# Peptides against a protein of PDB entry 7Q4I: the designs that were tried, part 6

Target 1, 281 residues: chain A of PDB entry 7Q4I
Amino acid sequence: HENSTIAERLYSEVRVLCWIMTNPSNHQKKARHVKRTWGKRCNKLIFMSSAKDDELDAVALPVGEGRNNLWGKTKEAYKYIYEHHINDADWFLKADDDTYTIVENMRYMLYPYSPETPVYFGCKFKPYVKQGYMSGGAGYVLSREAVRRFVVEALPNPKLCKSDNSGAEDVEIGKCLQNVNVLAGDSRDSNGRGRFFPFVPEHHLIPSHTDKKFWYWQYIFYKTDEGLDCCSDNAISFHYVSPNQMYVLDYLIYHLRPYGIINTPDALPNKLAVGELMPEI

## One batch from the design tools (peptide; aimed at target 1 H209 F214 W215 Y240)

Design b1_p9_5_s2 (made by RFdiffusion4, then SolubleMPNN; from b1_p9_5, 5 letters changed)
Fold by OpenDDE base, seed 4:
Structure b1_p9_5_s2 (fold): chain B 281 residues (1-281), chain A 9 residues (1-9)
Amino acid sequence: as target 1 above (281 residues)
Amino acid sequence: SPTDKPDFS
């Protein structure tokens, strides 16, 4: 007895293509569990691999495997999307095969934005890229225009985008996107709480005497806190989520309910003009 | 990737 009217509306109005970074060894171990959980809530779900898998709907990209090829795979993935799927969605999410995403919350965040706005969202990091870049593990979502600019304007120009396939994929795409004036958006909610997370919920939610020397605190673009206020009630993604935890999260988020508590969604914000961003908090 | 660094804990 769920009322999903708003979610269904957003499913139609904020179309998301999710592409999952995976490899042949993880098709069964990880990727299929994405497909069986949160990935089914994408408008389109594609697994980007080095081997084709018709059961999984995996694409064999012309790249090698390994961490040193992630940038190459990202470039080829977006080229593939642009060539075959640019009209299948409004927004294009990259996630890992151990990223969990609440797609409805992402649609809610994206709702006010035009897909023709050159913008992308994720967990923003401050190093290497002046405007920041989005953490690869937390997943990041590009507007249709951002994909177009990336593939058509950035990738063909070695001065704008690294031609080599080596390097940190999230940093490299961040550089490329900045060079074609794709804006690194603010994904925080109205309370300034993050929505994209590069770790599991436990690591963000549990207050710990985390050493300030921990790299994460130096990388985050926006101030973040630990504990219950760490994360938006409309959080979008978490990383390092095991296959088993994906099913747990699916159960907790979509099935388990405290009896007698009814949640009412906030009103949708006004839509922004093309090129307009929400003010940063 | 920078996120390939040790876990949060």
Scores: peptide ipSAE 0.039, ipTM 0.758, DockQ to the pose 0.205
OpenDDE base, seeds 1, 2, 3, 5: peptide ipSAE 0.035, 0.033, 0.035, 0.033; ipTM 0.745, 0.727, 0.746, 0.734

Design b1_p9_5_s3 (made by RFdiffusion4, then SolubleMPNN; from b1_p9_5, 5 letters changed)
Fold by OpenDDE base, seed 2:
Structure b1_p9_5_s3 (fold): chain B 281 residues (1-281), chain A 9 residues (1-9)
Amino acid sequence: as target 1 above (281 residues)
Amino acid sequence: SPLDKPDFS
């Protein structure tokens, strides 16, 4: 007995196309499990690869494989989306084949924003890009206008966007988006808790005497804590999620319930005008 | 990319 009326409303009003970064060697090992778990909750799901797979719905992009081609694949993926799917959604999520996403929570975060606002969200990192950039592994979501600006304005101009296919894809897209005035949004909830995470839940939830010199603490744009307060009740994504863990998370999030506890959702915020952002926390 | 850095994985 579950009421999904609000989630169904948001599914219709906040349409999300999810594209998954994958490769032919991971079609069966990883990507298939995305399709069988959280990916089924996207309005549209596309796997971006170097080889076609009709069972997976994978697209063969004109790119090579390997870590040095991830930026090239990202550029070709968004070109493909813009050409074929720009009107199929309002928001466009990039995720890895080991990223887990709670799409309903993403729709909730995105609800007040216009898809014509040049903005994107994710786990914001502070190095290399002045406004910050979004972690590739945690996944990042572009508005329709952000995709347009990226593909039409940034990609054709080598001064705005790196022409080579090498480099860290998340940093490079972050540079390109900044250069066309796409804003790096704040994805934190009203309590200042993060929603996009570059590691598995365990690594964020369990307080550890982690060395403060650990790269993550130097990279994170906003101050964050470990433990229960690390993560929003409406968290959106986690990275390094194994195929088996995806099914565990699906069970825990969508099926397992503590008997006698009823969750009442917060009211939806007012919609923002085009170009308007939520107030800073 | 975080994939290029030491992590908890």
Scores: peptide ipSAE 0.043, ipTM 0.751, DockQ to the pose 0.224
OpenDDE base, seeds 1, 3, 4, 5: peptide ipSAE 0.042, 0.042, 0.042, 0.039; ipTM 0.754, 0.736, 0.745, 0.736

Design b1_p9_5_s4 (made by RFdiffusion4, then SolubleMPNN; from b1_p9_5, 6 letters changed)
Fold by OpenDDE base, seed 3:
Structure b1_p9_5_s4 (fold): chain B 281 residues (1-281), chain A 9 residues (1-9)
Amino acid sequence: as target 1 above (281 residues)
Amino acid sequence: SPTDKPDWY
């Protein structure tokens, strides 16, 4: 028998709406597997598409398909969320249909923060945006205030936010959020380990998987190590996770246990005031 | 692979 009392408390106190970036061709191939695995642990789960799917609970956004329309889809997704769902959650996660997320670990990271603090979290990259931006693939989570500022203040102003639908969606939202003073938070744990990952666990956990010239090492905002020390014990997300790997991860994280080893969770940190951030490590 | 290239701006 598991004791989920703390997780249940956080489920109530740290409400997360997860929206999944998908398309009609991936509804059955990818998105349904998110719904059948980690997406069940969101307080609300919405699939953002170009076609409605009642089985999936997919929304048809007024956007075209293809990589060049991802920024357009992100803008319309957050507009839709703001109009229909801004009060349904405290935090708003974007993930891809091949992102796996441990929602409990995200709630733990977010617990001290006020949703009225203009902040967002993810895998922070350093290029293009002065404060950094969050990797699209690793997924990123906005506070309710961050969503409000993005939709109400940034999107309507072409000087603050790109009006066309082209460009790298993660860079573009990062620029928009910076322009409305939404802070790019530090998602690292108390040991300085990352929580949001733009690749599968194997690519982060195995040392020398990539050379030092690999773009990731030039993009990462905070210094990271390879190997077992790469990743927080409370890691939140991984990208390029196949549908089969989602079920494997679900099994490994939530079902498989070494007999006789009991994990005792750390105490929750004190809550921060509105506008206050955890100190950088 | 898709992992070999970042989103370019």
Scores: peptide ipSAE 0.051, ipTM 0.762, DockQ to the pose 0.440
OpenDDE base, seeds 1, 2, 4, 5: peptide ipSAE 0.040, 0.046, 0.037, 0.046; ipTM 0.750, 0.758, 0.763, 0.756; seed 4 fails the geometry check

Design b1_p9_6 (made by RFdiffusion4)
Pose (drawn by RFdiffusion4):
Structure b1_p9_6 (pose): chain A 281 residues (1-281), chain P 9 residues (1-9)
Amino acid sequence: as target 1 above (281 residues)
Amino acid sequence: SPYEHPPTE
């Protein structure tokens, strides 16, 4: 058994809308499994695709397929969410169909922040954007104010926001958000461990590639060696998670427990004023 | 492996 009263209270206090980038080829192979595992734990779940689907209730964006249209899908998805769902949630998560999210830990991290604070969170990378950009695979989450500025202020101005549908979706949204004074938040825990991860857990717990000009060690904004210390007890996301591994992570995280070891929750921080972030690590 | 190349490519 489990007492989930605390998480149920945060469910209502910190509304998270999750949108999943997918395509018709992945509707049954991947997107279905996201819906059956962590997707149902969001306040609202939306599958953004180029075609409709009964099972997912997928939204068909006026955007072609291919890696060259991922940026177009991001712009159209946030425009659609602003048009139809801006008051349906406080926080707006973008995730791929191979992202796994522990939604309860996302509500824990977001609790102190005002949805009116212009901020977004994720795994922070250094290149291409001065304040950093968030890994698209690890998932990134925008405040309601961040979504308003993106749709209302950045998309209509081609100098601030790339108008073509090509490019790295996460780098482009990183540029549009920096250009409209949306802050790149720090998602690490109070001990400095990461919460958002672009790889599976094994890759962070046992880093095989050893600082050998591998892109990850160059891109990471906050320097870390990772290893067995890499990851928070309240980590939020992993990526490159197969459809089968979605169910395994669900089992190991939510069901399997060592008898007699009770997780005691850390106290929630006090709410922050509009424009305020937590003290830096 | 797909991750061995930067995601920006």

Design b1_p9_6_s1 (made by RFdiffusion4, then SolubleMPNN; from b1_p9_6, 4 letters changed)
Fold by OpenDDE base, seed 1:
Structure b1_p9_6_s1 (fold): chain B 281 residues (1-281), chain A 9 residues (1-9)
Amino acid sequence: as target 1 above (281 residues)
Amino acid sequence: SPFDVPPTL
């Protein structure tokens, strides 16, 4: 038995549509395991593919497959969301079919923000985009206003948004969003610890797992550490999570409990006005 | 282990 009253409140007040980047070859291998684990905690879950799958709730977007088409798929996914689902949620998460997300922790981070604020969150990288961009693999979440600006203002204008379907999808959406004044938010907790992670927990938690020449240390926007202080206690996402690891994480996070230890949540912050961000750390 | 590939321009 557990008390989920605050989580239930946030489920109703911070509505999240999760769209999963996938392809037909991964419907059974990966995507269905998202649906059976963390994806069930989204207010709405949609799989964006090139083929329809009624069992999975996959949408066939008019795009090709392969890494060279990821940007094209992202554009079509958000067009589809704007046309059919813009009022079904307040926040719109992109994740890969090997991303694991603790949706309750995302709702907690998003709670103070207005969905009418043009903002998005994720693991922020510093190259190519002045304000930074969010890592595609870690997943990123747009406000409703950010989706509107992306689809209505950015996509139709080739000067604001790349018309070709080639390029790194996370960089390209980052450029487009910057060009329509969507802010790249800070997803770190009050202790300055990250919440969105582009690798599995092991890669962040274990010191010296990578050398300091590894590209990640040059790309990360905010100063970060490795080891126990790498990650927020309210971490949101991890990438390269295998189907088996999704079930393990689901068990560890939602079922396994150390007897006699009770976690009490922090108080919810005050809600921000439209256009207002949390203070910088 | 798989690592994300840095984007290139």
Scores: peptide ipSAE 0.048, ipTM 0.780, DockQ to the pose 0.546
OpenDDE base, seeds 2, 3, 4, 5: peptide ipSAE 0.046, 0.044, 0.047, 0.045; ipTM 0.774, 0.771, 0.781, 0.769

Design b1_p9_6_s2 (made by RFdiffusion4, then SolubleMPNN; from b1_p9_6, 5 letters changed)
Fold by OpenDDE base, seed 1:
Formats: C-alpha cells, sequence, structure tokens
Structure b1_p9_6_s2 (fold): chain B 281 residues (1-281), chain A 9 residues (1-9)
C-alpha cells in the first residue's frame, strides 16, 4: 500500500501530453512497450508515425521515414498537436520509442511554472544555439505557449524556422524556439543534478565509462559529474532503453521497495507568475 | 533511437 495523493494532485494540475517519435517498423518492437509501461502515466499518449495503427493509437503524419525526415516529423507532430490537442494538456513532451520517462518527476519539475510561460525543458546542449537546445533522445517538454509560438509564429516563417525537413531535429527546433523567444529552461534539481539523460542510467552512473574526449562532455550546457552525484533523485528520463529494460525500470521504480525505508516527498514550491523562471543554480 | 544525438553535426 502507498499514498499517491500528491502524485494524483499533480496528475490533475500538471497535465502532460506525451508524443512518441516512432515508425511503422517499431510499432510492435518498441512503441507498444512504451504504451504498456511509462506511457500509461501520461494524461494523453500519442504515437507519431508515417502509418496509422489503431491498436497503438498511432497517427500517420505526412512525412517520410529515416533520420533525414525527423525534423519534418517533429514539425508535423506539433502542427497536429496544436490543431487537435492544444487544450488537452498544459505541457507537451517529445520522447523516442526507446526513451523511458518518470512522468511524476517531470510534473514535480514543471509544477511551479505556468503553461503560458514560453519555456521548454530537457537535457540542454550548448553548441549551435546561443541559449542552448534540448537533446532529442533525452526527450524535451514544451509549455502550451511554447507550442503555440512554435506552430503559429516560427513554422510559417522561413527566416525563423527551417522550411525543409533536413537537419538534426533537436537543433532545428532549438533554433526555431529561440527565434520566437521560447526560453531554454534549467531542468537541474536544487543540488544542480540533471534530470533528463541522453543515455541509459549505466552510462551516467558509472565513473570513467567514457573517455574525457567523448563528445557529450563538450556538448553538455551545464557542468556535470559522473557517478552517483550525476543524477537527481527525481530524474525524469533516460535514452536507449530497450523494451525489456522498460519493464525492469517499471518494476524497480514503481513496485520494488526496500522494506522499512519510507520516502517522504519535499514540499511543493510556490507557483511562479507567467514569464517567471526558477533561479538558475 | 530515431533521435540519436549526432556528434558530427
Amino acid sequence: as target 1 above (281 residues)
Amino acid sequence: SPSDVDPTL
């Protein structure tokens, strides 16, 4: 038995639409396992594909498949969301079909922010975009106002947003969002620990897993350490999570308990005004 | 993943 009263409150007050980047070849292999695990904790879950699948609840976007079309798919996904679902949620998460997300931890991070604040969160990278951009694989979450600005103000203007479908989708959306004054937020916890991760937990938790020359250390916007101090106790996402590992993570996070240890949540922070951000650490 | 970070960007 557990007390989920605070989680239930946040489920109602911090509504999240999760859209999953997938393709027809991954509907059965990957996407269905998202639906059966962490995706069930979203207020709304949509799979963005090139083919419709009624069992999965997949939408057929008018785009091709392959890495060269990911930016095109992201643009069409947010257009679809804005047209059909902009009032169904307060926050709009992009994730991959191999991203695992602890949605309750995301709601906790988002709770103080107004959805009318033009902001988005994720694993922030520093290259190419002055304010930074959010890693595509770690997943990133836009406020309702950020989605509005992206679709209504950025996408129709080739000077603000790339009109072709080529390029890295996370960099391109980062450029577009900056050009319409959507702020790249700080997703770190009060201890300066990250919450969105572009790799599996093992790669972040184990010191010296990668060489110091590994590109990630040059890309990360905020200083980060390896080991147990790398990651927030309220971490939100991990990438490259296999279908089998999604079920393992679901078991470890939501079912497995060390007997006699009780987790008491911190108090919720005060809500911020529209346009106000938490202080950066 | 479809959105694997490309370090060669």
Scores: peptide ipSAE 0.033, ipTM 0.737, DockQ to the pose 0.286
OpenDDE base, seeds 2, 3, 4, 5: peptide ipSAE 0.032, 0.031, 0.030, 0.035; ipTM 0.733, 0.734, 0.722, 0.725; seed 5 fails the geometry check

Design b1_p9_6_s3 (made by RFdiffusion4, then SolubleMPNN; from b1_p9_6, 6 letters changed)
Fold by OpenDDE base, seed 1:
Structure b1_p9_6_s3 (fold): chain B 281 residues (1-281), chain A 9 residues (1-9)
Amino acid sequence: as target 1 above (281 residues)
Amino acid sequence: PSFEKPPIL
């Protein structure tokens, strides 16, 4: 037995549409395992593909496959969401078919923010975009207003948003969002620990797992450490999670309990006004 | 584990 009263409240008050970046070759291999694990905790779950799959709930976007088309697929995915689903949620998460997300922790982070605030969250990187951009692999979440500005104001204007489908999808959306005054939020917890991670937990939790010259340390917007202080107790996402590891994580997070240890959640913060952000730490 | 660098623009 479990007391989920706060999680149920947040499920109602912080509605999340999750869209999953996938392709037809990964529907059975990867995407199906998202649907069977963490994706079931989204208020709405949609798989964005080049082929329709009614068992998966996959949408066929008018895009080609391959890494060079990810930006094209991201643009068409958000156009599709804006046209069909903009009122189905308050927040719109992009994730890959090998991203694992703890949706309750995302709702907790998002709770104080208005969905009418032009903001988005994720693992913030510092290159190419002045305010930073969010890592594509870690997943990133847009407010409803951020989606509106992206689709209505940015996408139709080649001066604000790249018309071509080439480029790094996460950098290109980051440029477009900056150009329409969507703020790159701080997703860190009150201790300054990250919540969105572009790698598996092992790569963040194990000290000296990477060389200090590893690109990640040059890309990360906020200073971070490896080891026990790497990650929030309320971490939201990890990338490069295999299908098997999704089931392991689902078991460890939602089923496995140390007997006699009960976690008491912190109080919910006060809600912010439209356009207001939490103080940067 | 994929340590794939973000594409250089």
Scores: peptide ipSAE 0.061, ipTM 0.810, DockQ to the pose 0.557
OpenDDE base, seeds 2, 3, 4, 5: peptide ipSAE 0.056, 0.054, 0.060, 0.055; ipTM 0.803, 0.799, 0.809, 0.798

Design b1_p9_6_s4 (made by RFdiffusion4, then SolubleMPNN; from b1_p9_6, 5 letters changed)
Fold by OpenDDE base, seed 1:
Structure b1_p9_6_s4 (fold): chain B 281 residues (1-281), chain A 9 residues (1-9)
Amino acid sequence: as target 1 above (281 residues)
Amino acid sequence: SPSDVSPIE
């Protein structure tokens, strides 16, 4: 027995379309487990592939497979969303078929923002893009206005957006979005803790898990610490989550309860005006 | 994962 009244309100007021990056070889191995776990909490869930699958609800995009085609697939995915689904949601999440997302925590982060604000959120990296870019693996979420600017203003202009399908998908979309004045938001909580994570919880929660020379520490835009203080109590995403671990996380987050501990949610913040951002920490 | 989080170049 639980009270989900606030979560139900946010489900209605902060509508999220989740699109999942996948391929035909992963439909049964990975993508179906997203659909059976966290993906069911999206307002709309679409799998972006190179082959149609009616059982999965997968779309066949006109792209090849492989890492060298991920940028091409992202461009076609957002074109498809803009053409068919731009009014079906307020926010548009890209995730991988091995990303796990707590959609309620994402709605909480997004609640104060207008979907007409040109902004996107994720795990911000500092190289290559002046304002930073969002890690592809951690997943990133665009406002409706950000999708419009990306598809209508950036994609048709080779000076603003890379026309070929090669390159790092997350860097290339980051460049395109910057060039049309879509802001790279701060997804950290009020304590400065991250919400989007490019690795499994274990890699972030355990101190000294990686060497100090590990590339991640040079890429992260905001200063972060290892251990329990690394991660928000309202964390949104983790990457490299196996199909089995998705079911474990679903159980731990939504079913397992320590008896006698009751979580009281913080009050919702005031809504921001169009173009207004929360102060950076 | 389809996406590569690894450093480019």
Scores: peptide ipSAE 0.039, ipTM 0.759, DockQ to the pose 0.305
OpenDDE base, seeds 2, 3, 4, 5: peptide ipSAE 0.039, 0.037, 0.036, 0.039; ipTM 0.756, 0.751, 0.748, 0.741; seed 2 fails the geometry check

Design b1_p9_7 (made by RFdiffusion4)
Pose (drawn by RFdiffusion4):
Structure b1_p9_7 (pose): chain A 281 residues (1-281), chain P 9 residues (1-9)
Amino acid sequence: as target 1 above (281 residues)
Amino acid sequence: SPWEFPPTS
């Protein structure tokens, strides 16, 4: 058994809308499994695709397929969410169909922040954007104010926001958000451990590639060696998670427990004023 | 492996 009263209270206090980038080839192979595992724990779940689907209730964006249209799908998805769902949630998560999210830990991290604060969170990378950009695969989450500025202020101005549908979806939204004074938040825990991860847990717990000009060690904004210390007890996301591994992570995280070891929750921080972030690590 | 390819601009 489990007492989930605290998480249920945060469910209503910190509404998270999750949108999943997918395509018709992945509807049954991947997107279904996201819906059956962590997707149902969001306040609202939306599958953004180029075609409709009964099982997912997928939204068909006016955007072609291919890696060259991922940026177009991001712009159209946030436009659609602003048009139809801006008051349906406080926080707006973008995730791939191979992202796994512990939604309860996302509500824990977001609790102190005002949805009117212009901020977004994720795994922070250094290149191409001065304040950093968030890994698309690890998932990134925008405040309601960040979604308003993106749709209302950045998309209509081609100088601030790339108008073509090509490019790295995460780098481009990183540029549009920096250009409209949306802050790149710090998602690490108070001990400095990461919460958002672009790889599976094994790759962070046991880093095989050893600072040998591998892109990850160059891109990471906050320096870390990772290893067994890499990851927060309240980590939020992993990526390159197979459809089968979605169910395994669900089992090991939510069901399997060592008898007699009770997780005691850390106290929630006090709410922050509009425009304020937590003290830096 | 796909996870070895970096994001680019």

Design b1_p9_7_s1 (made by RFdiffusion4, then SolubleMPNN; from b1_p9_7, 6 letters changed)
Fold by OpenDDE base, seed 4:
Structure b1_p9_7_s1 (fold): chain B 281 residues (1-281), chain A 9 residues (1-9)
Amino acid sequence: as target 1 above (281 residues)
Amino acid sequence: PSYEIPTTE
């Protein structure tokens, strides 16, 4: 028998709405597999698309498809969330339909923070945005206050937020959020290891998978290493996860057990005041 | 997997 008491507590206290970036061509190919794996562990799961799908719980946003429309879709997704779902959760995760997320680990990271703190988390990149921005592929999570500021304060003001639907969605939301004083948080664990990853586990865990000139090493905001020490034991997300690999990860994380090894969770940290962040490592 | 640089247009 598995003891999930702490996970159940965090499920109730750290409510997460997950919205999945998808398109009609990927509803069956990708998005359905998110719903059947890690997405079921969100408090609420919504698929943001250009077409409605009642079986998937997909919403038709008033946007076109393609990479050049991702920013438009992100804006409309958060507008939709703010209008219909802002009280359904405390935290609002964006993920792609090929992102895998360990939601329990995200709740653990978010636990000390107030949802009224204007903050968001993810894999922080340093270019273009002074405080950094979160990688779109790794997924990023906004507090309720961050969503409010984004939708109510940033989006209506072309000086604060790009009105066009073109551009890199993660950079553009990062600019908008900075302009409304939403803080780019540090998602690293107490050992300085990352939790949000823009690639599959293999690409982070295997040393020398990429050369030192690979753009990722220039983009990453915090110093990171390859190998076993690359990744937190409480890692939250990986990107470019195929539908089949989602089921593999789901099995490995939630079902496969080494007999005779029992993991005990660390104590929960103290809760922070509104506006307070954990010290940077 | 696509390792495209996350850049602005």
Scores: peptide ipSAE 0.086, ipTM 0.827, DockQ to the pose 0.667
OpenDDE base, seeds 1, 2, 3, 5: peptide ipSAE 0.079, 0.063, 0.054, 0.067; ipTM 0.826, 0.814, 0.782, 0.819

Design b1_p9_7_s2 (made by RFdiffusion4, then SolubleMPNN; from b1_p9_7, 6 letters changed)
Fold by OpenDDE base, seed 4:
Structure b1_p9_7_s2 (fold): chain B 281 residues (1-281), chain A 9 residues (1-9)
Amino acid sequence: as target 1 above (281 residues)
Amino acid sequence: PSFEIPTTE
């Protein structure tokens, strides 16, 4: 028997709306598998597309498809969330249709923070944005206040937020959020290990999988290493997860158990005041 | 690809 009492508490206290970046060609191929795996653990799950799909719960945003429209889709997704769903959650996760997320670990990270704190979390990259920005592929989570500032303060102002739909969506939202004083949080655990990952676990866990010239090592905001110490025991996300790998991860994380090993959760940290962040590690 | 460089256009 499993004891989920703390997870159930956090499900209630740390409400997460997950929106999935997808397109009509991926509704059945990818997005459906998110819905059948980790997406079921969100308080609300919405697929942001260019076509409506009532079986998937996909929304048709007024945007085109393709990589050049990802920023446009991100803007329209958050507008849609703000208009229809801003009170349905405390935190608003963007993920791709090939991102896998351990939502319980995200709730644990978010627990001390007020949703009225203008903050967002993810895999922080250092280029282009002074405070950093969060990797689009790893997924990033905005507080309710961050969504409000993004939609109400940033998006309507071309000086604060790019009006065009072109550009790297993660960089562009990072610029917009910085311009409205939404803080780029530190997602690392108490040991300084990352929680949001822009690649599959294998690429982070295996030492020397990439050389030191690999762009990732130049982009990461915080120092990180490969190997077992790369990743928090409470890791939140991985990217480039195939549909089949989603089911494998779902099995490994939620079903597979080593007999005789019982994990006890750490105590919850104290809640922070509005506007307060955890100290950087 | 899984190793695509995140960059601005």
Scores: peptide ipSAE 0.055, ipTM 0.806, DockQ to the pose 0.684
OpenDDE base, seeds 1, 2, 3, 5: peptide ipSAE 0.053, 0.051, 0.051, 0.050; ipTM 0.802, 0.798, 0.797, 0.789

Design b1_p9_7_s3 (made by RFdiffusion4, then SolubleMPNN; from b1_p9_7, 6 letters changed)
Fold by OpenDDE base, seed 2:
Structure b1_p9_7_s3 (fold): chain B 281 residues (1-281), chain A 9 residues (1-9)
Amino acid sequence: as target 1 above (281 residues)
Amino acid sequence: SSSDIPTTE
């Protein structure tokens, strides 16, 4: 009925640890729905919180709650991952508890890259960081080497990485990663369409009278279009996805099928050498 | 979320 052989291969060869940014008030409201939907497709799923929750598999990090502590939580989360889980995966995804991720599409994007290549992917923004940084809400994925460099080389050095816990977490990690020569990769598909999205599908797919002055258009690193051409057929993530919409997306993506249409996946690209990136589009 | 508003330093 369904052939998942390639997906199963990628599950084994492109191991992904997903850590979810959450807080105790969202364990039941949001995080559990991640666990019951897309999070089950990660090789390892960890919820990073300020309180332990055995039902959720939440870790209590030594941080406070609130937006002003997100950078602190990110640093502690990656420290925890490096100490306990660095060998459990090849790639390490940060997502919010309202981010939805199609993990198979992420594995497809990551397949050619070596985990020992210092690279990370996401929705690239152009401000503040010369090479760009990845939007926190869209989720971003670090190679194993990127995590190592972040934790071992960047975090201990205040000149390379902000020691304070304040600041925009996505910008701050972007600065730190740049300072240790972790490359901000291009996550676009071969047609130049994005894969990581900082908003819900409706926001990207429906050409609204979007004010051209909307900040997003000034922040995106790569030119993008609205409508159906906005998004890769192999899109990876969307943000601001409600708990209910996570189940809807799970149904639409993994269960609902148009009868008589068979999708044949493209051939996998050749694997890249360590340090090699896909050519720019 | 960091994408709610424009990121500011």
Scores: peptide ipSAE 0.050, ipTM 0.806, DockQ to the pose 0.578
OpenDDE base, seeds 1, 3, 4, 5: peptide ipSAE 0.043, 0.048, 0.045, 0.049; ipTM 0.777, 0.804, 0.779, 0.808

